# Peptides against a protein of PDB entry 6UG1: the designs that were tried, part 237

Target 1, 304 residues: chain A of PDB entry 6UG1
Amino acid sequence: SNEERKRRKYFHMLYLVCLMVHGFIRNEWINSKRLSRKLSNLVPEKVFELLHPQKDEELPLRSTRKLLDGLKKCMELWQKHWKITKKYDNVGLYMRTWKEIEMSANNKRKFKTLKRSDFLRAVSKGHGDPDISVQGFVAMLRACNVNARLIMSCQPPDFTNMKIDTSLNGNNAYKDMVKYPIFWCEVWDKFSKKWITVDPVNLKTIEQVRLHSKLAPKGVACCERNMLRYVIAYDRKYGCRDVTRRYAQWMNSKVRKRRITKDDFGEKWFRKVITALHHRKRTKIDDYEDQYFFQRDESEGIPD
Target 2, 301 residues: chain A of PDB entry 6UG1 as posed
Amino acid sequence: SNEERKRRKYFHMLYLVCLMVHGFIRNEWINSKRLSRKLSNLVPEKVFELLHPQKDEELPLRSTRKLLDGLKKCMELWQKHWKITKKYDNEGLYMRTWKEIEMSANNKRKFKTLKRSDFLRAVSKGHGDPDISVQGFVAMLRACNVNARLIMSCQPPDFTNMKIDTSLNAYKDMVKYPIFWCEVWDKFSKKWITVDPVNLKTIEQVRLHSKLAPKGVACCERNMLRYVIAYDRKYGCRDVTRRYAQWMNSKVRKRRITKDDFGEKWFRKVITALHHRKRTKIDDYEDQYFFRRDESEGIPD

## One batch from the design tools (peptide; made by RFdiffusion4, then SolubleMPNN)

Design b2_p27_7_s1 (from b2_p27_7, 11 letters changed)
Fold by OpenDDE base, seed 2:
Structure b2_p27_7_s1 (fold): chain B 304 residues (1-304), chain A 27 residues (1-27)
Amino acid sequence: as target 1 above (304 residues)
Amino acid sequence: EPSEALELQGKLGELYRELKKKEEEEK
């Protein structure tokens, strides 16, 4: 019905904000001064120097290469720190079906919310799910004074899917689900004026995203629980930005149709949500990022 | 309609404030 379509749209909006607030809260937790002091000790001076290269005036690319090498070494150090990667409880923050949501509403199972103290202990010991691990990696980079963002791919239920019985096939679903991350890192490269993408946990990759990312889900099975729609960036100064354009090859033709921002109302609403979570002033870094997004929109063109 | 959106935005703002309050109480 039209009513059910409306209900699913509003539930999607509510769920999206809850996810975005979750990302914001986790971004505050990783700014813990106590955690920062502990995680800075994981990074040797030689690696710290690589994270903070001098500007090469002859070839700025040499400075970027040092930063990339520093980030690679940080990823290796993080793997040594992280002792236990737990599986997600059920599907974690991956996308639920409408049927799973309805069934969960009937099951009064209190979700055990991870407390801040438990999170900090988990990161400190190197014990937790992949999301906690990524969040801890961002904390380690921030402890080394790196301008690292926490990235979250928000997975609200698909309001465009009006099918009642989306029974996702059982056992193979977990492997396909976790093939691509929900959380990752971005690092500001002050030399190239670009964000570097870092997945320290899942794909263990560092990317300078141009047109496509390895972190963008590919294939039907992987996209069932991980649809690239809302990639939100949380910085060390409590900035909140939509960075979906970086990771979406087909933002205008494919991704927009599955976003609340497909209509003017949804766009205005989503902008208000971003603004409410954005707790810092605009910077030149935001200008460079917006210029990059503009160029990517022009290069994609208007879908025919 | 714009009214339902504003109401939803209000409710979402309340939920956000409640989540923040709970986070402060857990510190």
Scores: peptide ipSAE 0.021, ipTM 0.521, DockQ to the pose 0.034
Fold by OpenDDE base, seed 1:
Structure b2_p27_7_s1 (fold): chain B 304 residues (1-304), chain A 27 residues (1-27)
Amino acid sequence: as target 1 above (304 residues)
Amino acid sequence: EPSEALELQGKLGELYRELKKKEEEEK
């Protein structure tokens, strides 16, 4: 019905705000000075120096290579620190079906909130789910004065799916779900004027995204619970930015159709949500990023 | 301990029930 379509749209919007606020709160917890002091001790001086290379005036690419090597070593150090990777309870922050949402509404289960103290303890001990692990990795890089962002791929229910029964059948549903991450890291390369993508936990990869990312879900089974639609970046200064354009090959032709921003009302609403979560002034880094997104939009073209 | 994701699920489930109730009261 038209009513059910409206309900699913509004519930998608509400769910998206809750996810984006969750990312904001986790980003604040990552900025803990107590945690920062503990995590800085995990990084040897030689690795710290690689994270902060001098500018090579002859070949700036040499400085980028040192930074990439430093990030690789940080990823290896993080794997040594992280002792226990817990499975997600149910589907974690992956996408739920409409049926699962309806069924969860009836469940009076007292869910325990992960308190800030419990999060900080989990990161310090190296015990937690993959999301806590990625968030802790971002905290470690920030403790080393690296301009690292927490990235969240927000997975609200698909408001474009009008099926009544959206049950997912499959023995490998968890493996397919966790094949691609929901949280990852970006690091600012001051030499190339680009963001470096780092997945320290899931794919254990570092990439300089041009047109395609390895973190973009591929295949029907993987896309059932992980649809690339809302990739939100949270920086150390409480900036909030939509960075979906970096990871979406087909933003205009495919991704936009699955976003609330497909219409002018949704675009204006989503901009208000981003603005409410963006607690810093604009910087030259934002200008370079917006220029890159503009060039990516021009190169994709507007679908006819 | 149930993850923050489970709590968010619970709260979103409650909000979904409240939205359904409001839609039923407006009819």
Scores: peptide ipSAE 0.023, ipTM 0.589, DockQ to the pose 0.879
Fold by OpenDDE base, seed 4:
Structure b2_p27_7_s1 (fold): chain B 304 residues (1-304), chain A 27 residues (1-27)
Amino acid sequence: as target 1 above (304 residues)
Amino acid sequence: EPSEALELQGKLGELYRELKKKEEEEK
């Protein structure tokens, strides 16, 4: 019905806000001074120097290469630190079906929300789910004075799916779900004036995204619980930015149709949500990023 | 810390009220 369409749209919006607030809270928690002091000790001086290369005036690319090598070594150090990777409880923050939502509303399952103290302990010990691990990796980079962002791919239920039964029948549903991350890192490269994408946990990859990312879900089964729609960046100064354009090859033709921002009301509303979560002034880094997004929009063109 | 959380809560509460109002207007 039209009512069910409206209900799913509004529920998607509420769920999206809750996810974006979750990302904001986790971004605050990883700014913990106590955690920072502990995690800085994981990074040897030689690796710290690679994270902070001098500007090579002859070939700025050499400075970027040092930063990339430093980030690679940080991923290796992080893997040594991380002792226990827990599986997600149920689907974690991956996308739920409408049927799962309806069934969960009837079940007063006390979601054991992880407290800040428990999170900080989990990161410090290297015990937790992949999301906690990524968040801890961002905290380690921030502890080394790296301009690292926490990236969250928000997975609200698909309001464009009007099927009554949305049950996902598949033996490999968990493997397909976790094939691509929900959380990752971005690092500012001051030499190339670009964000470097870092997945320290899942794919264990570093990318300089131009047109496509390895972190973008591919294949029907992987997209069932992980649709790239709302990739939100949280920086150390409580900046909040939509960076979906970086990871979406087909933003205008495919991704936009699955976003609340497909209509003017949804666009205005989503801008209000971003503005509410954005607690810093604009910087030259934002200018370079917006210029990159503009160039990506021009290069994609308007879908026919 | 508490002030930012309260401000965020206020802004989110407003966004929720705007959403609920629109849901009521579209019934």
Scores: peptide ipSAE 0.026, ipTM 0.587, DockQ to the pose 0.073
Fold by OpenDDE base, seed 3:
Structure b2_p27_7_s1 (fold): chain B 304 residues (1-304), chain A 27 residues (1-27)
Amino acid sequence: as target 1 above (304 residues)
Amino acid sequence: EPSEALELQGKLGELYRELKKKEEEEK
């Protein structure tokens, strides 16, 4: 019905706000001074120096290479620190079906909200789910004075899916779900004036994204619970930015149709949500990023 | 700071009211 379409749209909007606020709160917890002091001790001086290379005036690419080598060594150090990767409880923050949402409303299961103290302990011990691990990695880089962002791929239910029953009948559903991450890191490269993508936990990869990312879900089974629609960046200064354009190859032709921003009302509303979560002034880094997004929009074109 | 959390809560409350207004206008 038209009513069910409206209900799913509004529920998607509410769920998206809750996910974006969750990302904001986790980003605040990452900025813990107590955690920062502990995690800085994991990074030896030689690795710290690689994270902060001098500018090569002849070939700035040499400085970028040193930074990349420092980030690679940080991923190796993080793997040594992390002792236990827990499975997600059910589907974690991956996308739920409409049927799962309806069934969960009937089940008064008290979702145990992880407290700040429990999070800080989990990161310090190296015990937790993949999301906690990525968040802890961002905290370690920030402890080393690296301009690292927490990235969250927000997975609200698909309001464009009008199927009554959306049950997923797959024994491999968990394996396909966790094939791609929903949390990762970005690091600012001051030499190339670009964000470097870092997945320290899932794919264990570093990318300089130009047109496509390895972190973008591919294949029907992987996209069932991980649909690239809202990739939100949280920086160390409480900036909040939509960075979906970086990771979406087909933003205009495919991704926009699955976003609340497909219409003017949704665009204005989503801009208000971003503005509410953005607690810093604009910087020259934002100008370079917006220029990159503009070039990506021009190169994709308008779908015919 | 507690002030930023209160401001965020106020803005979220405004967004919720805008959603409710749209839900009423579409009935």
Scores: peptide ipSAE 0.023, ipTM 0.577, DockQ to the pose 0.068

Design b2_p27_7_s2 (from b2_p27_7, 12 letters changed)
Fold by OpenDDE base, seed 4:
Structure b2_p27_7_s2 (fold): chain B 304 residues (1-304), chain A 27 residues (1-27)
Amino acid sequence: as target 1 above (304 residues)
Amino acid sequence: EPSEAEELMGKLGELYREMKKEEEEKK
């Protein structure tokens, strides 16, 4: 019905806000000074120097290469630190079906919300799910004075899916779900004036995204619980930015149709949510990023 | 033990059911 469509749209909006607030809170927690002091000790001086290369005036690309090598070594150090990777309970923060949402109300289970203290302990010990691990990796880079962002791919239920029963019953559903991350890292490259994408946990990859990312879900089965729609960046100064354009090859033709921002009401609403979560002044880094997004929009063109 | 995500989903699922009931009661 039209009512059900409206309900699913509004519920998607509410769910999206909850996810974005969760990302904001986790971003605050990883700014812990106590955690920072512990995690800085994981990074040897030689690796710290690679994270902070001098500007090569002859070839700025050499400085970027040092930074990339430093980030690679940080991923290796992080893997040594991380002792226990827990599986997600059920589907974690991956996308649920409408039926799963309806059924979740029957679960009278006392949910233990992860407290800030428990999170900090989990990161410090290297025990937790992949999301906690990524968040801890961002904390380690921030402890080394790297301008690292926490990236969250928000997975609200698909309000464009009007099917009542979308049973995602497949033996490989979990494997396909976790094939691509929900959380990752971005690092500012001051030499190239670009964000470097870092997945320290899942794909264990570093990318300088131009047109496409390896982190963008591919294939029907992987997209069932991970639709790239709302990629939100949280920085160390409590900046909040929509960076979906970086990871979406087909933002205008495909991704926009699955976003609340497909109409003016949704665009205005989503902008208000971003503004409410953005607690810092604009910087030159934001200017370079917006210029990159503009160039990506022009290069994609308007879908016919 | 259910994660923070599962708790959020429980509460959201309750709200979704309430919204559905309110729509059914208006018919």
Scores: peptide ipSAE 0.170, ipTM 0.750, DockQ to the pose 0.631
Fold by OpenDDE base, seed 3:
Structure b2_p27_7_s2 (fold): chain B 304 residues (1-304), chain A 27 residues (1-27)
Amino acid sequence: as target 1 above (304 residues)
Amino acid sequence: EPSEAEELMGKLGELYREMKKEEEEKK
């Protein structure tokens, strides 16, 4: 019905706000001074120096290469620190079906919210799910004075899916779900004036995204629980930015149709949510990023 | 222990059912 379509749209909006607020809170917890002091001790001086290379005036690319090598060594150090990767409870923060949402209300299980103290302990011990591990990696880079962002791919239910959801049955569903991450890191390269993408846990990759990312889900099975629609960046100064354009190859032709921002009402609403979560002034880094997004929009063109 | 995600989903699932009931009661 038209009513059910409206209900699913409003519920998607509410769910998206809850996910974005969760990302904001986790980003605040990453800024813990107690955690920062512990995690800085994991990074030896030689690796710290690689994270902070001098500017090569002749060839700025040499400085970027040192930073990339430092980030690679940080991923190796992080893997040595992390002792236990827990599986997600059910599907974690991956996308649920509408049927799963309707059925979730029957589970009167007392869920224990992960307290800030429990999170800080989990990161310090190297015990937790992949999301906690990525968040801890961002905390370690921030402890080394690296301008690292927490990235969250928000997975609200698909309000454009009006099908009666069949239960996603099977053990293979978990493997396909976790094939691509929903949390990762970005690091500012002051030499190239670009964000470097870092997945320290899932794909264990570093990339300089130009046209496509390895972190963008591919294939029908992987996209069932991980649909690239809302990639939100949280920085160390409590900035909040939509960075979906970086990771979406087909933003205008495909991704926009699955976002709340497909219409003027949704665009204005989503801008208000971003503004409410953005607690810093604009910087020259934001100008370089917006210029990159503009060039990506021009290069994709308007879908015919 | 159920994750923060599961607690959030429980509360959201309850709200979704309430919204559905309010639509049925208006018919």
Scores: peptide ipSAE 0.160, ipTM 0.743, DockQ to the pose 0.664
Fold by OpenDDE base, seed 1:
Structure b2_p27_7_s2 (fold): chain B 304 residues (1-304), chain A 27 residues (1-27)
Amino acid sequence: as target 1 above (304 residues)
Amino acid sequence: EPSEAEELMGKLGELYREMKKEEEEKK
């Protein structure tokens, strides 16, 4: 019905705000000074020096290569620190079906909210789910004075899916679900004026995204619980930015149709949500990023 | 112990049911 379509749209909006606020809170917890002091001790001086290369005036690419090598070594150090990777309870923050949402209210389980203290303990011990692990990795890089962002691929229910029964076949669903991450890291390269993408936990990859990312879900089964629609970046200064354009090959032709921002009302609403979560002044880094997104929009074209 | 994600999902699921009931009561 038209009513059900409206309900699903409004519920998608509410769910998206809750996810974006969750990302904001986790980003605040990552900035813990107590955690920072502990995690800085995981990084040897030689690795710290690679994270902070001198500018090579002859070939700035040499400085970028040192930074990339430092990030690779940090990823290896993080794997040694992380002792226990827990499976997600159910589907974690991956996308639920409308049926699963409707049934979730029946779960009388006393859910324990992960308190800040429990999160900080989990990261310090190296025990937790993949999301906690990525968040801890961002904390370690920030402890080394690296300009690292927490990236969250927000997975609200698909308001464009009007099917009543969206039961997903269970057994291979977890492997396909976790094939691509929900959380990852970006690091600012001051030499190339670009963000470097780092997945320390899932794909264990470092990339300089031009047109395509390895982190973008591919295949029907992987996209059932992970649709690239809302990739939100949280920086160390409590900045909040939509970085979906970096990871979306087909932003205008495909991704936009699945976003609340497909219409002017949704665009204005989503901008208000981003603005409410953006607690810093604009910087030259934001100008370089917006210029890159503009060039990506021009190169894709507007679909007819 | 169920994750923070599961608690959030539970509360969101309750709210979704309430929204559905309010729509049914208006008919």
Scores: peptide ipSAE 0.168, ipTM 0.750, DockQ to the pose 0.675
Fold by OpenDDE base, seed 2:
Structure b2_p27_7_s2 (fold): chain B 304 residues (1-304), chain A 27 residues (1-27)
Amino acid sequence: as target 1 above (304 residues)
Amino acid sequence: EPSEAEELMGKLGELYREMKKEEEEKK
């Protein structure tokens, strides 16, 4: 019905806000001074120096290469620190079907909300799910004074899917689900004036995203629980930015149609949500990022 | 000063009120 379509749209909006607030809270937790002091000790001085290269005036690319090498070594150090990667409970923060949401209303199972103290202990011991591991990696980079963002791919239920009976096939669904991450890291490269993408846990890759990312889900099975729609960046100064354009090859033609921002009401609403979560002043880094997004929009063109 | 959590909840509460007004104005 039209009423059901409206209800699913509003529930999608509410769910999206809850996910974005969750990302914000996790971003606060990783700014813990106690955690920072503990994680800085994981990074040797030689690796710290690579993270903070001098500007090569002749070839700025040499400085970027040092930073990339430092980030690679940090990823290796993080793998040594992380002892236990737990599986997600059920689907974690991956996308649920409408049927799963309706069925979950009947399941009075109190989700054990991880407390801040438990999170900090988990990161400190190197024990947790992949999301906790990524969040801890961002904390380690921030402890080394690196401008690292926590990235969250928000997976609200698909309000464009009106099919009731999407029984996702059970066992193969988990492998396909976890093939691509929900959380990752971005690091500001002050030399190239670009964000570097870092997945320390899942794909164990470092990327300078131009047109496409390896972190963007590919194939029908992977997209069932991980649709690239809302990639939100949380910085060390409590900035909140939509960075979906970086990871979406087809933002205008494909991704926009599955976002709340497909209409003017949804665009205005989503802008208000971003503004509510954005707790810092604009910087030159935001200007460079917006210029990059503009160039990417022009290069994609308007879908015919 | 309100806690960062209280400020966030305030802003989300404002957003919710604005959404309700926009729904009432469309009826």
Scores: peptide ipSAE 0.027, ipTM 0.622, DockQ to the pose 0.058

